# Peptides against a protein of PDB entry 4HTP: the designs that were tried, part 66

Target 1, 231 residues: chain A of PDB entry 4HTP
Amino acid sequence: SQTVASHVPFADLCSTLERIQKSKGRAEKIRHFREFLDSWRKFHDALHKNHKDVTDSFYPAMRLILPQLERERMAYGIKETMLAKLYIELLNLPRDGKDALKLLNYRTPTGTHGDAGDFAMIAYFVLKPRCLQKGSLTIQQVNDLLDSIASNNSAKRKDLIKKSLLQLITQSSALEQKWLIRMIIKDLKLGVSQQTIFSVFHNDAAELHNVTTDLEKVCRQLHDPSVGLSD

## One batch from the design tools (peptide; made by RFdiffusion4, then SolubleMPNN)

Design b2_p14_8_s2 (from b2_p14_8, 5 letters changed)
Fold by OpenDDE base, seed 1:
Structure b2_p14_8_s2 (fold): chain B 231 residues (1-231), chain A 14 residues (1-14)
Amino acid sequence: as target 1 above (231 residues)
Amino acid sequence: SFVERFEKLIEEIE
């Protein structure tokens, strides 16, 4: 079945997240999230205009925005050090070179940027001059690849994990990869709380999540902001 | 913009 996520470029989510992160005020951060969410809901209504009982919801995006609440897929088994080594290999970086060392020693980088401890930002600057200007992945495709990684991690198929990671990397811009890394590591650094995200999504979202701990149910049951839990 | 792209996609579906 067709989903909104199959039509929305991952780049658009990343651009929204970037705007949220760069915004200093809570209100501005909320505005950027709301714009994305409202557009998503409008597209949903158009896409499913003639279809009843669809299970499609904001869940594909929400699980990337709040990756720490993911319960459907198992652990990726990916850490910063693994990604560092992968990038060094993929980009043919000299192992003793400045960029390779930045990736490996991301917690104490030497340089002008105050990005100490933020692997995703360090990776971004290494990737920026070397990667595609625009990615080609949809949100659905990103989730499919992440599902593959989790599944193969559970099955201890390291080669297949690497394959899926390479697909993600080679089809993504530097900016998209920055956010993808943060999604995998489960720390987006948006500057807005989980509670705020839920509150913007739906007035009853936090409550329903507290009871069910099921992000998909939250997104599905509270898809319409005008329809509450008691309705 | 993102919004513009979504609006275009909506128009293509309708």
Scores: peptide ipSAE 0.324, ipTM 0.884, DockQ to the pose 0.966
Fold by OpenDDE base, seed 2:
Structure b2_p14_8_s2 (fold): chain B 231 residues (1-231), chain A 14 residues (1-14)
Amino acid sequence: as target 1 above (231 residues)
Amino acid sequence: SFVERFEKLIEEIE
């Protein structure tokens, strides 16, 4: 089925998140999010112009922006240490080398960037000179791969988890991987609250989520910003 | 910009 997420590059979401993170003020952060959301809604309207009853919504993006609210997908079973080991293997980093040690000991201050404790940022700098400049994944493809990881974690299929992770990594830029890591670890560090994200999305979004705890329902029922819950 | 890319995508599907 046709979805907006199948057409939107994951890189565009990551670029938006990067802009939000780098913005100093709440207003500027909101602006960047709103621009992405508005573009998404416009694309939705164009894509589904001749189809009135569709279930497509902002949910594929929203669940990546607010990963701590994910309820459909089960736990990934992935921690920073696992990712560190995977990168060392994939990039063929010397185990006793500087970059390998940075990844493994990401919590220890290493002095250059002040990014101690932020694994995603440490990974970014290791990946930047070694990875593709532009990724090839859509938002839908990213979600499909994440679904696979969660499913295989439940099934205790470690080899298949690794396979899906490798697909994500090999088809992503360093910037995309930075944000992907943060999505998996469920800490985006955007500097904007959940409440703010909901308020920008729809006036009734926070209320509906508080009642249902269903992010997909929120995105679907409140897709149109002009139509409220009472309508 | 990504906005321009979205606009282009919209044009392609209309």
Scores: peptide ipSAE 0.344, ipTM 0.904, DockQ to the pose 0.891
Fold by OpenDDE base, seed 5:
Structure b2_p14_8_s2 (fold): chain B 231 residues (1-231), chain A 14 residues (1-14)
Amino acid sequence: as target 1 above (231 residues)
Amino acid sequence: SFVERFEKLIEEIE
């Protein structure tokens, strides 16, 4: 069946997240999230105009925005060190070179950017001059690849994990990879709380999540902002 | 803008 996530470029989500992160005030952060959400809902209505009671919802995006609340997908088993080594290999970086050392020693950066401890930002600057300007993945494809990584981690299939990671990396821009890394590590650093995200999504979202701890149920049951839990 | 891209996507499916 068709889903909104199969049509929406991952780049559009990442651009929204970037705008949220760069925004100084809560109100501006909320505006950027709301614009993305509203566009998603409008597209959903158009896509499913002739189909009632679809299971499609904002969940594919929400689980990437709030990766700490992921309960469907098992652990990735991926840490910053693994990603560093992968990038060094993939980009053919000299092991004793500046960029390789930046990735490996991301906790103690010597640069002026003040990105201490943020591997995703370190990776971004290394990737920016070396990777695609525009990615080609949809939100659904990203989730499929992340599902593959989690499944193969559970099965201890390291070769298949690497394969899926390579697909993600080679089909993503530097900006997309920055956010992908943060999604995998489960720390987006948006500067907006989980409560705020839920409140913007639906007035009853926080309450329903507190009871069910099921992000998909929250997104599905509260898809329409005008229809509450009591309706 | 991303909004414009979404509008185009909507037009393609209508």
Scores: peptide ipSAE 0.359, ipTM 0.905, DockQ to the pose 0.931
Fold by OpenDDE base, seed 3:
Structure b2_p14_8_s2 (fold): chain B 231 residues (1-231), chain A 14 residues (1-14)
Amino acid sequence: as target 1 above (231 residues)
Amino acid sequence: SFVERFEKLIEEIE
């Protein structure tokens, strides 16, 4: 069956996240998230207009927005150091060059943008002049590749992990990779709390999550903002 | 805009 996630470009999620991060006030951050969510729900209604009982929900996006709450897929086994080495190899960066050293020593201030300790931002600036301008992945494709990484990590298949990472990287813009890195490391730095995200999604979302700890169940049961837990 | 792109996608599937 078709899903909303199979139609929504990953770039659109990343653009939304970028807007949220750049917004200074809570209200503006909420507005950007709400616009994305409302558009998703409208698309869902159109896509499934002839099908009443579907399992499709906001879950594919929510699990990328709140990656620390992921419980379905196992650990990726990926750290910043692994990504740094991969980028150095993929981009053929000199090991003793400025950009390679920035990636490897991302915790040390370089004086350029004040992004010490934020690997994703450092990677972004290295990637910006070297990557394609527009990515081609949908949210579903990103999740499929992340599932592959987690599964292969569990199976200790490092070669297949690398293959999936390369597919993600080669089909993503620098901006998309910035956010993908943050999703993998599980720290988006949005400046908005988990509670706020849940409250915007549905009034009962935080409560249901506190009881079930199941993000998919939260997204599925509370897909309609007008239908509560007690209904 | 992002919203306009979604509206276009909706039109394509209807």
Scores: peptide ipSAE 0.350, ipTM 0.903, DockQ to the pose 0.857

Design b2_p14_8_s3 (from b2_p14_8, 5 letters changed)
Fold by OpenDDE base, seed 5:
Structure b2_p14_8_s3 (fold): chain B 231 residues (1-231), chain A 14 residues (1-14)
Amino acid sequence: as target 1 above (231 residues)
Amino acid sequence: SFVERVEELIEEIE
């Protein structure tokens, strides 16, 4: 069965997140999220027009937007230091070079950008001149790879974790990798609260999540913004 | 972007 997530490029989610992050006001942040969500719902209705009782929902995107609420996927076991080392290796960066040191010492203020402590931003600037301009992964493929990483982490298969990470990295732009890193470390820095995201998604979303703590259930049961919990 | 192309994408799957 096809899903909306299999048709939506990961790059488009990242572009939406970038717009949200860059927006100064709450209203503008909400607008960008709402436009993406409305498009998703419209596409869903078209994709599933002849199918009843589909399990497809906004969940594949929502779990990347609110990664701190993830309960299905286990821990990745990935830290910033591991990613730094991986990038140094993959990009063949001199170990004593400026870019390698930036990645390894991302917490130390070294530049004028004020990005100290934000590994994803440090990585972005290192990657921007060195990687693809546009990635090729869908939201579904990103989630599949993240599932693989979590599963292999549980199984203590470090080599397979590396393979999945390399696939993510080599098929993603610098901007996509910035957001992917933030998803993995579970800190998107959007400047909008979880409550706001839920309120835009559905009026009853926060309540249902508070009771169930099941993000997939929230997305499935409240897929239609016009149908409430009591209906 | 997906938002900009949603109508076109719908036409492709119909």
Scores: peptide ipSAE 0.480, ipTM 0.943, DockQ to the pose 0.868; fails the geometry check
Fold by OpenDDE base, seed 3:
Structure b2_p14_8_s3 (fold): chain B 231 residues (1-231), chain A 14 residues (1-14)
Amino acid sequence: as target 1 above (231 residues)
Amino acid sequence: SFVERVEELIEEIE
């Protein structure tokens, strides 16, 4: 069946997240998230105009925005050190070179950016001059690849994990990879709380999540902001 | 962006 996620470029989610991160005030951060969410809901209504009983919801995006609440897919088994080694290999970086050392020693302060401890930011600056300017993946495709990684991690198929990771990074811009890394590591650093995200999504979202711990159920049941839990 | 093009994208699927 058709999904909103199959029509929304992953790049557009990343651009929204970038705007949220760069915004100083809570109100401005909320505005950027709300605009994306409202557009999603509007597109959903149009896409499913003739089909009222659909399971499609904001879940494909929400699980990337709040990756620490993911319960459907199992652990990726991916850490910063693994990604560093993968990038060194893929980009053919000299192991004793500046960029390779930056990736491997990402916790050590280097340069003027003050990005020590943030692997995604270190990776971004290494990737920026080397990657495509625009990615080609939809949100649906990103989730499919992440599902593959988690499944293959459970099955201990390291070769297939690498294959899916390579597909993700070769079809993504440097900015998209920055956010993808943060999604995998499960720390977006948006500067807005989980409670705020839920509150903007739906007034009853935090309550339903506290009871069910099911992010998909929250997104499906509370898809319409005008329909509450008690209705 | 998706936000800016949502109306156009809706017209394409209708």
Scores: peptide ipSAE 0.483, ipTM 0.943, DockQ to the pose 0.876; fails the geometry check
Fold by OpenDDE base, seed 4:
Structure b2_p14_8_s3 (fold): chain B 231 residues (1-231), chain A 14 residues (1-14)
Amino acid sequence: as target 1 above (231 residues)
Amino acid sequence: SFVERVEELIEEIE
């Protein structure tokens, strides 16, 4: 079935997240999220204009924006150390070189940027001169690959996990990888709370999530901001 | 960006 996520580049989600992160005030952060959400809903209405009953919703994006609330997908089994080793291998970095050591020792302040403890930022600067300028993945494709990783982790298929990770990495810009890493590690550092994200999405979203703990249900049932839980 | 191109993208699918 057709989904909005199959039409939205992952790069566009990442650019939105980047804008949110760089924004200083809550209001500005909210504006960037709202603009993306409103565009999504508008596109949804157009895409599904001839189909009344669809299961498509903002869920594919929401689960990447609030990855800590993911309940459908099992654990990835991926930590920063694994990613560091993968990047060292993939980029053919000297193991005793500066960049390899930065990735492995990401918790230690080594740079002027104050990025200590944020592996994604460390990775970004290593990747920036080495990766594609523009990625090719849609939000749907990213979710499919993440599903594959989780499934393969459950099945203890390390080789297939690596394969899916490589596909994600090789088809993503440095900026996209920064955000992808944060999604996998489940820490986006947006500077906006979960409650704020829900409040912008729908007035009843936080309440419904508190009851159901089902992010997809929240996105589906509250797809229309004008239709409440009591309706 | 998707936000900037949403109208154009809608036209492509209609």
Scores: peptide ipSAE 0.482, ipTM 0.943, DockQ to the pose 0.870; fails the geometry check
Fold by OpenDDE base, seed 1:
Parts: sequence; C-alpha cells; structure tokens
Structure b2_p14_8_s3 (fold): chain B 231 residues (1-231), chain A 14 residues (1-14)
Amino acid sequence: as target 1 above (231 residues)
Amino acid sequence: SFVERVEELIEEIE
C-alpha cells in the first residue's frame, strides 16, 4: 500500500527541522512544524480518498522527529566515533588532516563555529563542500534503510550496516546528513520539547503516549486532530 | 518544499 512517506522527500523534512531549529520563539517553531503536519494530513486525505481503514499515518515522520521514542526498530549500534571513521573513509580524508581530526575530536572546540560536542554540525561543515547539493531519498526510504541498519546490527552483520549507511550518505545532502546523524544519535536539538510536538500533533497525544508508549498507535489513533480519544 | 508543493502533488495523484 502507498504511504504519504513514500511521496515526501526526506530533504523536505530536514528543511522543516532546520527552520524549527533556527527559529528562536516557540510560536515560530510550532508554526513550522504545524505547516508540515497540516500538509502531511492534507496529502494523506487525498492519497487515501478512496480507501478506508488505512494504517498509514504520520508515524514515519514522527519516529524521525522523536527518535528517542522509537520502539519498533532495535538499536543501530552506531555512535559518533563510528560515523567519524566512516566519513573519513568515504570522503578519503587524510587521517591527520584538519577535517578528519574535527570529526574524531568533535567534543573539543576547534574552529570558529562553536559547535563543540555537536557531531552533526561538525559533520555538516565537512560534508557541505564534498557532497550532493540535493538528496534523493524519501522519508520511507530513509526509514527502510534505518530498519536495515537496526536489523543488521542485531544480526551482527557489520558489512551490511556499512552498506546501508553508505547508501544513506551518498544519496543525501550535507543538510540531510546533519539531521540523519541527529536522528541516529537520537538528539535533534530542535529547541522544542516532546510535549510541544505532541500538543501540536493532537491534544490527546501526550496522554495516549504516556499510557501506551507506542508512537505508531498515537499517530494512527490520533491522526485526525478533531477526533479525540473519547470519541 | 513539500509544504509549498502539496497542492501540486495532490493534483498529480488525483
């Protein structure tokens, strides 16, 4: 069955996240999220106009926006150090070079950007002059690749993990990779709380999540903002 | 962006 996620470019989610992060006020952050969400719901209604009882929901996006709440896929087994090494290899960076050292020593302030401790930002600046300007992946494809990584991690297939990571990286812009890294590490740094995200999504979302701890159920049951839990 | 193109995208799938 077709999903909204199969039609939405990952780049567009990343652009939305970037806007949210750059916005200073809560209201502006909320606006950017709401616009994306409303567009998603509108597209959903059109896509599934003639289909009842679909299981499609905002879940594919929500699980990337709130990756710390992921319960479906297992651990990736990926840390910043692994990504650093991968990028050094992929980009053929000199190991003793400035950029390689920035990635490996991301916790130590280097340079003028003040991005110490934020591996994703450090990676972004290294990647920006070296990668595609525009990515080609949909949200669904990103989730599929992340599922593959988690599955292969569980199976201890390191080579296949690397393969999926390479596919993600080679088909993504620097900006997309920044956000992808944050999704994998499970820290988006949006400046918006989980509670705020839920409140914008649906008035009952936080409550339902607190009870079920199932993000997919939350997204599916509360897909319509006008239909509450008691309805 | 998806937000900007949502109407166009809807037209394509209808």
Scores: peptide ipSAE 0.468, ipTM 0.940, DockQ to the pose 0.874; fails the geometry check

Design b2_p14_8_s4 (from b2_p14_8, 5 letters changed)
Fold by OpenDDE base, seed 3:
Structure b2_p14_8_s4 (fold): chain B 231 residues (1-231), chain A 14 residues (1-14)
Amino acid sequence: as target 1 above (231 residues)
Amino acid sequence: SFVERFEKLIAELE
């Protein structure tokens, strides 16, 4: 069946996240998230105009925005060191070169950016002059590839994990990869709390999540902001 | 903007 996520570029989510991160105040951060969410809901209504009983919801995006709450897919088995080594190999970086050392020693302060300890930011600056300017993946495709990674990690198929990772990064811009890394590591550094995200999504979202711990159920049951838990 | 892209996608469905 048709899904909103199959039509929305991953780049649009990443641009929204970038705007949220760069915003200083809570109100401005909320505005950017709300704009994306409202657009998603409007598109959902249009896409499913003749089909009222659908399971489609904001879940494909929400699970990327709140990756710490992911319960459907298992662990990726991916850490910063693995990604560093993968990028060094893929980009053919000299192991003793400046960029390779930046990736491997991402916790050590280097340069003027003050990005020590943030692997995604270090990777962004290495990737920016080397990768595609525009990505080609939808949110659905990103989730499919992440599902593949988790499944293959469980099955101990390292070769297939690498294959899916390569597909993700070769079809993504530097900015998209910055956010993809943060999604995999499960730390977006948005500067807005989980409670705020839920509150903007739906007034009853935090309560339903506290009871069910099921992010998909929260997104499906509370898809309409005007329909509450008690209705 | 992504908002404009969403509006375009909606218009294509109608």
Scores: peptide ipSAE 0.357, ipTM 0.909, DockQ to the pose 0.978
Fold by OpenDDE base, seed 4:
Structure b2_p14_8_s4 (fold): chain B 231 residues (1-231), chain A 14 residues (1-14)
Amino acid sequence: as target 1 above (231 residues)
Amino acid sequence: SFVERFEKLIAELE
């Protein structure tokens, strides 16, 4: 079935997240999120104009924005150390070189950017001069690959996990990888609370999530901001 | 901007 996520580039989500992160004020952060959400909903209405009772919703994006609330997809089994080693291998970085050491020792302040402890930022600067300028993945494709990683982790298929990670990495810009890493590690560092995200999405979103703990249900039932839980 | 891209996508559906 057709989904909004199958048409939206992952880059568009990442650019939105980047704008949110760079914004200093809460109001500005909210504005960027709202703009993306409103555009998504508008596209949804157009895409599904002739189809009633679709299951499509903002869920594919929401689960990437609030990855700590993911309950459908099992654990990835991926940590920063694993990613560091993967990048060292993939980029053919000298193991005793500056960039390799930055990735492995990401918790130690070594640079002027103050990115200590943020592996994604460390990775970004290593990747920026070495990877594609523009990614090719849609939000749907990213979720499919992440599903594959989780499934293969459950099945203890390390080789297939690596394969899916490589697909994500090789088809993503440095900026997209920065955010992808944060999604996998489940720490986006947006500077906006979960409650704020829910409040912008729908007035009843936080309440419904508190009861159901089902992010997809929240996105589906509260797809229309004008239709509340009591309706 | 992504807004423009969304608008383009919508236009392609009409």
Scores: peptide ipSAE 0.325, ipTM 0.901, DockQ to the pose 0.961
Fold by OpenDDE base, seed 2:
Structure b2_p14_8_s4 (fold): chain B 231 residues (1-231), chain A 14 residues (1-14)
Amino acid sequence: as target 1 above (231 residues)
Amino acid sequence: SFVERFEKLIAELE
């Protein structure tokens, strides 16, 4: 079945997240999120114009924006150290070279950007001159690959985990990988609270999530901002 | 912009 997520490039989500992060004020951050959300809802209405009772919602994007609230997908089993080693291998970086050491020692300041402790930012600068300028993945494809990683982690299939990770990173720009890493590590550093994201999504979103702890249910039941919980 | 891309996608569905 057709979903909004199958049509929306992952790059568009990442660019939105980047704008949110770079914005200094809360109002500006909210504006960027709202613009993405509104566009999503409009596209949803057009895509499903002739279909009633669809299960499609903002959930595919929301679960990437609020990865800490993920409950459907099991743990990835991926840490920064694993990603560092993977990038060193994939990019064929000399292990004793500057870039490899930056990735491995991401907690220690080694560069001029002051990104110590933020692995995603360190990775971004290493990747920027080396990877694709434009990614090719949709939000649905990203979620499918992340599902695969989680499933294979549970099954202890390390080879398949690596395969899915390679698919993700080889089809993503440096910027997309920065945000993908943050989604996997579950720390987006957007500068806006969970409550703010929910409040922009729907007035009753925080309440429904507090009761159900089900992000998909929140996205489905409160897809229409004009329809409340009591309706 | 992504908004323009969404609008284009919507237009293609009509």
Scores: peptide ipSAE 0.305, ipTM 0.894, DockQ to the pose 0.970
Fold by OpenDDE base, seed 5:
Structure b2_p14_8_s4 (fold): chain B 231 residues (1-231), chain A 14 residues (1-14)
Amino acid sequence: as target 1 above (231 residues)
Amino acid sequence: SFVERFEKLIAELE
């Protein structure tokens, strides 16, 4: 069965997240999220116009926007230090070089950008001159790879984890990798609350999530913003 | 823009 996520580039989600992060006001942040959501819903309606009772929903995107609420996928077992080492290897960075040291010592203030402690931002600047300008992954493919990482972590297959990570990295732009890292670490730094995201998605979303703690169920049951829980 | 890309995807379904 076809899903909206299989058609939507991961880059489009990342560009939306970037716009949200760069926006100063709550209203502007909400606008960017709403535009993405509305487009998603319109595409869903078109894609599934002849299909009844589809299970497809905004869940593939929502679980990346609110990764701290993930309950289906197990732990990745990935830390910043692991990613740093992987990037050093993949990019063939000199071990004693400036960029390698930035990645390894990301918590130490070294630059004027104030990015200390934000590994994703440090990685972005290292990656920007070295990686693809445009990624090729869909949201579905990103989720599939993340599922693989979590599954292989549970199975203690470190080699397979590395393979999936390499696939993510080599098929993603610097901007996409910035957000991917934040999704894995479960800290997007959007400057908008979980409650706000839910409220924009559906008026009853926060309530349903509080009861079920099931993000997929929230996205499925409240797919239509005009249909409430009591309907 | 992503909006334009979504519109294109929708148009391809019709």
Scores: peptide ipSAE 0.341, ipTM 0.904, DockQ to the pose 0.960

